# Designs tried in a protein design run: peptides against a protein of PDB entry 4DOW. Part 140

Target 1, 157 residues: chain A of PDB entry 4DOW
Amino acid sequence: TFSWVGRPLPNRKQFQQMYREICMKINDGSEIHIKVGQFVLIQGEDNKKPYVAKLIELFQNGAEVPPKKCARVQWFVRFLEIPVSKRHLLGRSPPAQEIFWYDCSDWDNKINVETIIGPVQVVALAPEEVIPVDQKSEETLFVKLSWNKKDFAPLPP

## One batch from the design tools (peptide; made by RFdiffusion4, then SolubleMPNN)

Design b2_p29_4_s3 (from b2_p29_4, 16 letters changed)
Fold by OpenDDE base, seed 1:
Structure b2_p29_4_s3 (fold): chain B 157 residues (1-157), chain A 29 residues (1-29)
Amino acid sequence: as target 1 above (157 residues)
Amino acid sequence: SEEEEKIKKEEEEFYKKLKEERKKNAEKV
């Protein structure tokens, strides 16, 4: 169950109410608050790892019946979401915890918030920084580069 | 070359699948 936290933010969009924070109620009754700017895991295909995204906007879509709680996201991709023919462009074998900023506009960046599995920690690193793969950082994902379907590049500003 | 065309086609299909998979999250009611 998802519910908005706080009052709607100022917005000029006719059918959209924007929010800063959403509350996710888990089966055990506990609650997790997720804010704009945080990173989340999003439901993937069965037997696949969940998608990773940064929350850009949280909004109620009043144009839909019933109104839908939505988010706009910045997608990340895992290394396995890079075509086999392009993986060599990285020039190294990344650890499982590395993700890449998806630098394309061809994907739908709107999601239903109900597809959010939960928050995840994503840390941006400089190219020279080592990605820790120990147990202490097992749940943390790391990003060094963007992927634009053509090549890897430094992270966008 | 034929090999290049094959690779390109496979890449396009690969990206198409990724797009479609993520689109499900947008379409979910």
Scores: peptide ipSAE 0.605, ipTM 0.909, DockQ to the pose 0.768
Fold by OpenDDE base, seed 5:
Structure b2_p29_4_s3 (fold): chain B 157 residues (1-157), chain A 29 residues (1-29)
Amino acid sequence: as target 1 above (157 residues)
Amino acid sequence: SEEEEKIKKEEEEFYKKLKEERKKNAEKV
């Protein structure tokens, strides 16, 4: 279950109530708080790894009945989400922990918060920095580059 | 070339699938 934390933020959109934080109750009864600006895992398709995204906005869509708790996200892509014909452009074999900033606007960036699996740590690195591949950082994802469907590029600011 | 057209088509289908898969997260209740 998901519930809003705190009071709504000032908003100009008539039917959207914005929030800074959401509470996720998990199966063991514990609660996890997720804030705008954090990174999350989002439910993927069967037999696929979860999607990775950065939370940009948290909002309730009051135009719907019942109102839906939603998020606007910045998508990341995994290496396997790069077309086979373009993977060579990376010039290296990435570790499993590497993800890429999706630098296109052609995807829907709205999600239902109920599709959030949980928070995840994403660390931005310079291209020359080595991604640590140890047991201690196994759950941490790393991003060095963006992907715009044509080529890899340095991360946006 | 025929090969270039084939690759382009495959890429378009690939991206279409990815877009559709992520769109499900907006529609799930």
Scores: peptide ipSAE 0.605, ipTM 0.909, DockQ to the pose 0.769
Fold by OpenDDE base, seed 3:
Structure b2_p29_4_s3 (fold): chain B 157 residues (1-157), chain A 29 residues (1-29)
Amino acid sequence: as target 1 above (157 residues)
Amino acid sequence: SEEEEKIKKEEEEFYKKLKEERKKNAEKV
């Protein structure tokens, strides 16, 4: 169950209410609050790891019937989401914790909030920084580079 | 070349699949 936290933010978009925070109630009755700017895991396909995204906007789309609770996201990609023919461009074998900023606009960046599994920690690193792979950091993801379907590049500002 | 065209086609199909998979999250009711 998902519910908005707080009052709608001022916006100029008709039929859209924007919010800063959403509450996710999980099966055990506990609640997790997720805010714009945080990173989340999003439901993936079977036998695939969840998608990773940064929440950019939270909004209710009143133009839909019934209204949908939605998020606009910045996608990340995992190494396996890079075409096999392009993986060599990285020049190294990345650890499982590494993700890449998807620097393209060809994907739909809107999601239903119900597809959010939960929050995740994503840490931006400089290319020269070492990704820790110990057990204590297994749940933390790291991003060093962007991917634009052509090549890897430094992270966008 | 034929090889280049093959690779290009495979990449296009690959990206199409990724796009479609993520689109499901937008369409979920």
Scores: peptide ipSAE 0.605, ipTM 0.909, DockQ to the pose 0.745
Fold by OpenDDE base, seed 2:
Structure b2_p29_4_s3 (fold): chain B 157 residues (1-157), chain A 29 residues (1-29)
Amino acid sequence: as target 1 above (157 residues)
Amino acid sequence: SEEEEKIKKEEEEFYKKLKEERKKNAEKV
């Protein structure tokens, strides 16, 4: 179950109410709060790892009946989401914890908040920095580069 | 070349699939 936290933000878009924070109720009754700017895991296909995204906007879409709780996201991709023919462009074998900023606008950036599995830690690193792969950091993801379907590049501003 | 065109087609199909998979999260009720 998802519910809004706080009052709606000033918004110019008709039929949309924007929020800073959403509350996710877990099976054990505990609650997790997720804010705009945080990173989340999103439900993937069967037998696939969850998607990774940064929350850009949280909004209720009042144009739908019933109103839908939505998020606008910046997508990341895993190495396995790079086509085999392009993987060599990285020039190295990445650890499982590495993700890439998806630098294309061809994907739908809107999601239903109910597809959010939970928050995840994403750390931006310089290319020369080593990704720590230890038991304490196994749940932390790291990003060094963007991917634009053509090549890898430094992260956007 | 024929091989280059084959690779290009496979890449397009690959990206199409990824797009469609993520779109399901937008359409989920």
Scores: peptide ipSAE 0.604, ipTM 0.909, DockQ to the pose 0.772

Design b2_p29_4_s4 (from b2_p29_4, 16 letters changed)
Fold by OpenDDE base, seed 4:
Structure b2_p29_4_s4 (fold): chain B 157 residues (1-157), chain A 29 residues (1-29)
Amino acid sequence: as target 1 above (157 residues)
Amino acid sequence: SEKKKEEEEKDKKFLEELGEIRKKNAAKV
């Protein structure tokens, strides 16, 4: 169950009501608050690893019937989502904890908040910084580079 | 080369598919 937290933000979009925070209630009764700017895991396809995204906007889309609780996200990609022919451009074998900033606008960045599994920690690292690898690889993810469908590059500012 | 162009097209389609998968998954809820 998802519910908005706080008052709507000022918004000029007629059919959208924007929020800063959403509350996710889990089956055990616990509540997790997720805010704009945080990173989330999003349900993957066919029991695949979840997608990783940064929340850019939280909004109720009144243009849809019925209105949907939505988020606009910045997508990240896992190494396996890089085309095989391009993977060598990384020049190294990344750990499972590494993700890449998807530096393209060709993907729909709107999601239903109900696809959110929960928050995740994503740490931005400089190229020279070492990614710590531990047994709990999904607890913290690391991003060093962007991927723009052609090559890897330093993270966007 | 033609081979390179073919590879680029395949890569393009691959990434497009990834985008579509995300879109479809979002619509399932």
Scores: peptide ipSAE 0.547, ipTM 0.892, DockQ to the pose 0.718
Fold by OpenDDE base, seed 1:
Structure b2_p29_4_s4 (fold): chain B 157 residues (1-157), chain A 29 residues (1-29)
Amino acid sequence: as target 1 above (157 residues)
Amino acid sequence: SEKKKEEEEKDKKFLEELGEIRKKNAAKV
């Protein structure tokens, strides 16, 4: 279950209430708070790895019946989500923990918060920085580059 | 070339599918 944390933020968007934080209640009864700016895992296709996204906005859409708790996200892609014909453009074999900033606007960036599996740590690295692959960092994802459907590029500012 | 065009179309379709899957999953309650 998901519930808003705190009061809605001031905004002029009709039928929308914006929030800074949401609480996710897990099956064991524990609670995880997720804030705008954090990274999350989102339910993927069956038998596939979850999607990775950065939370940009948290809002309740009052125009929907019933109102839906939503988020606007910045998508990331895994290496396997890069077209096979373009993977060579990376020039290296990435570790499993590497993801890429999706630098396109053609994908819907609105999600239902109920699709959030949980938070995930994403660390931005410079190209020369080594991605640590150890037991302590197994849950951490790393991003060095963006992907714009044509080529890889440095991360956006 | 025709081959390149075909590849681009395949890539476009592939990425479109990825987007659609995200959209469908995101719409789930």
Scores: peptide ipSAE 0.541, ipTM 0.883, DockQ to the pose 0.870
Fold by OpenDDE base, seed 3:
Structure b2_p29_4_s4 (fold): chain B 157 residues (1-157), chain A 29 residues (1-29)
Amino acid sequence: as target 1 above (157 residues)
Amino acid sequence: SEKKKEEEEKDKKFLEELGEIRKKNAAKV
């Protein structure tokens, strides 16, 4: 289950109550708090790796019936989500831990918080920095580049 | 070229599908 943490933030958006933090209750009764600005794993297709996203906004959408707990996200893509014909543009074989900033607005960036699996660590690196491959960083994802449907580029500011 | 246009269309459809999948799953009711 998901519940809001704290009071709604002041905003001008009609029918929306914005929040800074949400609480995710796990099966064992423990709680995980997720804040705006953190990275999360989002449920993917069956037998596929989950999606990766950065939380931009957390909000209750009062325009929906019933009201839904939602988030606005910045999407990332995995290497296998790059069209086959474009993968060579990377010029290297990326490690499994590498993801790419999706630098397009054509995808719906609103999610239901119920699709959040949990938090994940994402580290931004300069192109020249080496991605650690040790066991300690196995669950950490790394981003060096953006993908704009045509080519790879440096991360946006 | 026609080949280039065809490739661009394929890529567009591919990425559109990825977006639709995200929309469907991430907007779960």
Scores: peptide ipSAE 0.532, ipTM 0.880, DockQ to the pose 0.836
Fold by OpenDDE base, seed 2:
Order: structure tokens, then C-alpha cells, then sequence
Structure b2_p29_4_s4 (fold): chain B 157 residues (1-157), chain A 29 residues (1-29)
């Protein structure tokens, strides 16, 4: 179950109410609050790992029937989501915790918040910084580079 | 080369598929 936290933010978008924060109620009755700017795991396909995204906007879309609680996101990709023929361009074997900023606009960046599994920690690193892969940091993801469907590049500012 | 062109087309389809899978998250109830 998802519910908005706080009052709607002022906006000029017709049929949309914008929010800073959403509450996710888990089966055990506990609640997790997620805010704009945080990173989340989103339901993947079948037995594949969840998708990773940064929340850019939280909004209720009244134009849909019925109205839906939605988010606008910045997508990240895992190394296995890079085409096999392009993986060598990285020049190294990344740890499982590394993700890449998807630097393209061809993917729909709107999601239903109900597809959010939960928050995740994503840390931006410089290329020369080492990704810690110890068991204590297993749940933390790291990003060093962007991917634009053709090549890897430094992260966008 | 023809081989390179074929590879690029495969890559394009692969990425389009990834996008379509993510698109399902927009429509999911």
C-alpha cells in the first residue's frame, strides 16, 4: 500500500498533484518513507534482478482512469543490461554492485509507484575510487559512469 | 561492414526490449 505524505506541492501541471514523499506500507505493518531524490529498486522481470532508478518526481496522475500514483525516474542499468558486444568498452570486469547512469531519453521514465520494491543506497564514485565489495556493503550500489547505448562516459553533472 | 551493421541492429533490438520491459512498470496496476 502506498500513500502520499504531506500536502501537494504547488505546480502548474493539469491533472497532476506533486508530492515530496510517499509512504510504503509493507506486509508486516511497517512503513517506509521514500522521498524525491532517493534511489529505489523497481520490480524486474521474472527471476532477474530489480531495476535501479533515482526518483525525480512523485505525482498523482488524475488524467488516468483510475488515477495512479506515479513517479518520474532516472534509469540506471546493470552491467548485464549492457549489450554483450559493448561490454568490452568498459575495459574491466565490474563488481556486481556497479551500475551505470542511463544517458538516453528513449526509455519511458514514468512508473507506477506500486512497482517500487524499496529504497536502495547508490553512491557516486570517481573512476579511480575502489568499490567496496565486502559483505557489509553488499546492498549498496555504486555508479562511476554513464551509458548512452554506444559507449561509457563520465557521469552527467 | 555487414557484420558490424548486423551487430548494431541486434544491440538496438536488445535495448528496445529492455525499454519495453521497463514500460510495463508504467501500466502495472
Amino acid sequence: as target 1 above (157 residues)
Amino acid sequence: SEKKKEEEEKDKKFLEELGEIRKKNAAKV
Scores: peptide ipSAE 0.539, ipTM 0.883, DockQ to the pose 0.792; fails the geometry check

Design b2_p29_5_s1 (from b2_p29_5, 14 letters changed)
Fold by OpenDDE base, seed 1:
Structure b2_p29_5_s1 (fold): chain B 157 residues (1-157), chain A 29 residues (1-29)
Amino acid sequence: as target 1 above (157 residues)
Amino acid sequence: SVDPATLAFDKEYVAKLKKEEEENMKKLE
């Protein structure tokens, strides 16, 4: 179950009521609050890895009947989601916790909030910076580069 | 196929964060 937290933001878009925070209720009755700007795991296809995304907008889509609780996201991709023929362009074997900023517009960036599994920690690093291997790093995803289907590049601003 | 290590990481991490947030919310109530 998902519910909005706080008052809606000023309405600047027709049929869209925007929010800063959403609450997801889990099975034991506890609640998880997720805000714009945080990173989340999103349900993947059957037997597929969860998707990683940054929340950039939370809104109720009044153009749909019934209205839907939605989010706009910035997608990230896992190394194994990159075509095999282009993986060599990275020039190294990335650790399992490395993800890449998806710098393409071919993916729909609107999701239903019901597909959100939960929050996840993502840390941005400089391209030359080493990914830590301590205990804390085991619970964190790291992004150093973007992927635009052609090559790897520094993160966009 | 899904990398078992990646899958385990994702599920474990989400579970941990959910637990921590639950505990934090209880402290605020």
Scores: peptide ipSAE 0.024, ipTM 0.517, DockQ to the pose 0.023
Fold by OpenDDE base, seed 4:
Parts: sequence; C-alpha cells; structure tokens
Structure b2_p29_5_s1 (fold): chain B 157 residues (1-157), chain A 29 residues (1-29)
Amino acid sequence: as target 1 above (157 residues)
Amino acid sequence: SVDPATLAFDKEYVAKLKKEEEENMKKLE
C-alpha cells in the first residue's frame, strides 16, 4: 500500500495535489519512504523486466474517479531494451549495471505508484569514469549516456 | 542516491537482474 507523507505542496495544477514523499508499505509490514528525485524500479509489462525511472513528481490525480496516486518519471532504458539493430551504436559491450537516460517523449512518463517495486540506486558518471563491477556495487546502476532511439549521446546536464 | 537502509530492500533482486543481463549479453556475443 501507498500513502502520502507530509502536506501537499503548493501548486497551480487543478485537480492535482503534489507531494514530496510517499510511503510504501511492503509485505512484511515495514515501510519505505520514497522521495521525489529518487530512483525506482517499475513493474514491467508481462514478461518484461522492471523498468528504471527517476521520480520527478508525486501527485494525486483528482481528475480521476477515484483519485489515483501517480508519479511522473524520467525513464531510463537498459541496454537489452534497445533494439538489436541499434545496439552496435554504443561501440562497446556495457556492463549489466549500465542504463541509459531515455531522451524521448514517446513514452508516457506518468505512472501509477502501485507499479513501483522499490527504490534503486542510480549514479551518474562522466564518460571517463569507470563503472565498478564488484560485490560492493552490485546494487547500484550507472548511467553515462542518453538514448534517443536514434543514437547514444552524452548525458543531459 | 538512496540511503543504505532503503536500498537494501531490493539489492538482491537488482543483483539477480544484473546477473541475468550479463548472461544474456554473453549469449548475444
């Protein structure tokens, strides 16, 4: 279950109440707080692996009946989610830890918070920085580049 | 970044996914 933490933020969007933080209560009864700006895993469709996303907004959509707890996200894409015909454009075989900033607007960036599996650590790296591949960093994902369905590019500022 | 306590929630799952992806990459090579 999900519940809002704190008071709604001031905003001018009709029918939307925005929040900084949401509480996720998991199966064992423990609670995890997730804030705007953090990264999360999102449930994939059918046989799809979880998506990776950065939370940019948390809001309750009052225009829907009943109101829904939603999030707006910045999507990331895994290498294996990139079309096979385009993967060669990277020019290297990335480690499994590497993800890419999805620089396209064709994906709906609004999600239901119920699709959030949990938080994940994502670290942005400069191109010259090495992605560590060790036990200590196994839980961390790394991003160096963006993907815009045409080519890879340096990360947005 | 995420605080260690929060991150610990799914670190094993993430690690599993990474291993699977690595294996898949090897198959594609």
Scores: peptide ipSAE 0.063, ipTM 0.632, DockQ to the pose 0.018
Fold by OpenDDE base, seed 3:
Structure b2_p29_5_s1 (fold): chain B 157 residues (1-157), chain A 29 residues (1-29)
Amino acid sequence: as target 1 above (157 residues)
Amino acid sequence: SVDPATLAFDKEYVAKLKKEEEENMKKLE
């Protein structure tokens, strides 16, 4: 179950009520609060790997009947989601914790909040920085580069 | 195909955050 936290933000779009935060209620009755700007895991298709995304907007879509709780996201992609024929372009074997900023517009960036599994920690690193492999970083995903379906590149500003 | 290790990692992380959130809320009460 998902519910909005706080008052709606000033209306920027005619058919949308925007929010800063959403509450996710889990089965045991506890609640998780997720805010715009945080990273989340999104349910994959057919029991596949969860998608990683950054929340850009939280909004109720009033254009739909009934209204739906939605989010706009920035997608990330895992190395194994990149076509085999292009993986060599990275020039290295990435650790399992590395993800890539998806710099393409072919993916719909609007999701139903009900597809959110939960929050996840994502840390941006400079290209020259080494991804930590110690126990302290085992629960963190790291992003160094973007992927635009053609090549890897530095992260967008 | 699905990488079981990746799935396990993500699920474990989410579970941890849920626990932390619960503890934090309790402290604020």
Scores: peptide ipSAE 0.065, ipTM 0.585, DockQ to the pose 0.023
Fold by OpenDDE base, seed 2:
Structure b2_p29_5_s1 (fold): chain B 157 residues (1-157), chain A 29 residues (1-29)
Amino acid sequence: as target 1 above (157 residues)
Amino acid sequence: SVDPATLAFDKEYVAKLKKEEEENMKKLE
């Protein structure tokens, strides 16, 4: 179950009410608050691992009947989501914690908030920085590079 | 600052995904 937190933000977008924060109730009754700018896991297809995304906007879509709670996201990709024929371009075997900024527009970046599984911690690193391997880092994903379906590159500004 | 519920969720779920992905990465070597 998802519910808006706070009052809608002023905006000029037709049929949209924008918000800063949403509340997600989980199975045990606990509540998790997720804000714009945070990272989340999104439900994948059958037998597929969840996608990773950064929340850019939270909004209610009044063009739908009934109105739906939606989000616009910046997608990330895991190494195993990259085609096998292109993986060699990285020039290394990445750790399981590494993800990549998806620098393409072919993916729909509008989602229903009901597809959100939960929050996830993502930390940006410089290309030369080493991904830490310790108990505290087990719950964190790391991004160094972008992927544009052609090659890997430094993160966009 | 992260609330306890968020932290618990991240730790459990991300750790699970990491283990699965790590196993898959070993198959690529």
Scores: peptide ipSAE 0.035, ipTM 0.544, DockQ to the pose 0.018

Design b2_p29_5_s2 (from b2_p29_5, 17 letters changed)
Fold by OpenDDE base, seed 3:
Structure b2_p29_5_s2 (fold): chain B 157 residues (1-157), chain A 29 residues (1-29)
Amino acid sequence: as target 1 above (157 residues)
Amino acid sequence: MVEPASTAFDKEKVKEREEKEAENMKKLL
């Protein structure tokens, strides 16, 4: 179950009510608050690993009946989501914790909030920094580069 | 590794992540 936290933000978009925060009620009855700007895991297809995204906007879509709770996101991709034929362009074997900023517009960046599994930590690193692979950091994901379906590049500003 | 969508979400893991995020705020996007 998802519910909005706080009052709607001032918005010029006629059919959207924007929010800063959403409350996710989990199975044990406890609640987790997720805010714009945080990173989340999104339900994957079948038994695949969940997608990773940064929340850009939280909004209720009033153009739909009934209104839907939605989010606009910045996508990230895992190395294994990159086509096999292009993986060599990285020039190295990345650790499992590495993800890439998805710099493409072909993916719909609007999601239903009900696809959110929960929050996740994403840390940006410089290219020369080493990704920690110790057990204490297994839940943390790291990003150094972007992927635009053609090549890897430095992160956007 | 992150658990799939079918795995129950652990509140304690969330708390740990939030604490780590606070400590590593300088490294967050």
Scores: peptide ipSAE 0.009, ipTM 0.485, DockQ to the pose 0.037
Fold by OpenDDE base, seed 1:
Structure b2_p29_5_s2 (fold): chain B 157 residues (1-157), chain A 29 residues (1-29)
Amino acid sequence: as target 1 above (157 residues)
Amino acid sequence: MVEPASTAFDKEKVKEREEKEAENMKKLL
C-alpha cells in the first residue's frame, strides 16, 4: 500500500499533484518513507534483478482514471543490462555491486509507484576508488561512471 | 549528480528475483 505524505507541492501542471514523500506499508505492518532524491529498487522482468533508479519526482496522475500514483526517475543500469558487444568498453570486470548512470532518453522515466520494491543505498565513487566488498556493503550499490549506449563516461553533475 | 542514497531495504521480491536469475544463469551454464 502506498500513500502520499504531506501536502501537495505548488504545481501548475494540469492533472498532476506533486509530492515530496510517499509512504510504503510493508507486510509486517511497518512503514517506509521514500522521498524525492532517494534511490529505489524497481520490479524487474521475470527472472531478472530489480532495476535501480533515483526518484526525481513523485506525482499523482489525475489524467488517468482512476488517478495513479507515479514517479519520474533517473535510471541506472547494471553491467549485465549493457549489451554484450559493448561491455569491453569498460576495460575491466566490475563487481556485482557496480551500477552505471543511464545517460540516455530512450527509456520511459515514468513509473507506477507500485513497482517500487523498496529503498536501496547507492554510493557515488571516483573512478579510481575501490568498491568495498565487505559484508556490510553487500546491499550497497556503487556508481562511478555513466553509460550513454556508446561509451562510459564520468558521472554527470 | 549522484548523491548519497537511502538505507538499503531487502524485500522478499528482491530475493525471489535474484534467486530466479541465479537459477537461470545455472541453466545457461
Scores: peptide ipSAE 0.022, ipTM 0.543, DockQ to the pose 0.021; fails the geometry check
Fold by OpenDDE base, seed 5:
Structure b2_p29_5_s2 (fold): chain B 157 residues (1-157), chain A 29 residues (1-29)
Amino acid sequence: as target 1 above (157 residues)
Amino acid sequence: MVEPASTAFDKEKVKEREEKEAENMKKLL
C-alpha cells in the first residue's frame, strides 16, 4: 500500500496535489519512504526484469475518480531492453548492472505509484570508470551513457 | 555520483520477475 507523507507542496495546479515523499508498505509489513529524486524499480511486463526510473514528481490527480497516486519519472533502460539490432552500437558487452538514461519522450513518463516495487541505488559514472562487479555492488546499478533509440551518447546534464 | 537511496525493495516481486526472465531466456536456447 502507498500513502502520502507530509503536506502537499505549494502548487498552482487546481486539481493536482504534489508531494515530496510517499510511504510504501511492503509485504513483510515494513515501511519504506521514497522521495522525489530517488531511483526506483517499476513493475515490468510479465517475464521481464523491473524497469528503472528516477522519480521527478509525486502527485495525486483530484480530477480522476477515484483519485490516483501518480509519479512522473525519468526512465532508464537496461541493455536487454534495447532492440537486438542496435545493441552492437555500444561496442562492448556491458555488465548486467549497467543501465542507460532513456533520452526519448515517446514513453509515457506518468506511472501509478502502485507499480513501484521499491527503491534502488543508481550511481553515475564517467565513461572511463570501471563498473564494480562484486558481491557488495550486486544491488547497485550504474549509468554512464544515454540511449535515444538511435545511438548511445554521454549522459545529459 | 552516489545516490542516497535505500536498496530495500519487494524482494519477492523482483525475484519472481527475474525468475520469469530467466525462464524465458532458457526457452530461447
Scores: peptide ipSAE 0.023, ipTM 0.532, DockQ to the pose 0.021
Fold by OpenDDE base, seed 2:
Structure b2_p29_5_s2 (fold): chain B 157 residues (1-157), chain A 29 residues (1-29)
Amino acid sequence: as target 1 above (157 residues)
Amino acid sequence: MVEPASTAFDKEKVKEREEKEAENMKKLL
């Protein structure tokens, strides 16, 4: 179950009410609060790992019947989501914890909040920094580069 | 530039939910 936290933000978008925070209630009744700017795991396709995204906007879409709780996101991609024919462009075998900023507009960046599995920690690193591989960091994802379907590049500012 | 996530949450509960979702996705095959 998802519910808005706080009052709607002032906005000029037709049929949309914007929020800063949403509450996710899990099976045991505990609650997790997720805010704009945080990173989340999104339900993936069959037999695939969840997608990773940064929340850009949280909004209720009044154009739908009934109104739906939605988010706009910045997508990230896992190495295994990159086409096999292009993976060699990285020039290395990345650890499982590495993700890439998806610098393409071909993916719909609007999601239903119901697809959110939960929050995840994402840490930006410089290209020369080593990704820690220990038990304490297993839940943390790391991003060094962007992927634009053509090549890998430094992260956007 | 991407900023590190600042999150205070129950990591165990998130992990459990992720595992359940992953299991459900496997059952769809």
Scores: peptide ipSAE 0.026, ipTM 0.591, DockQ to the pose 0.024; fails the geometry check

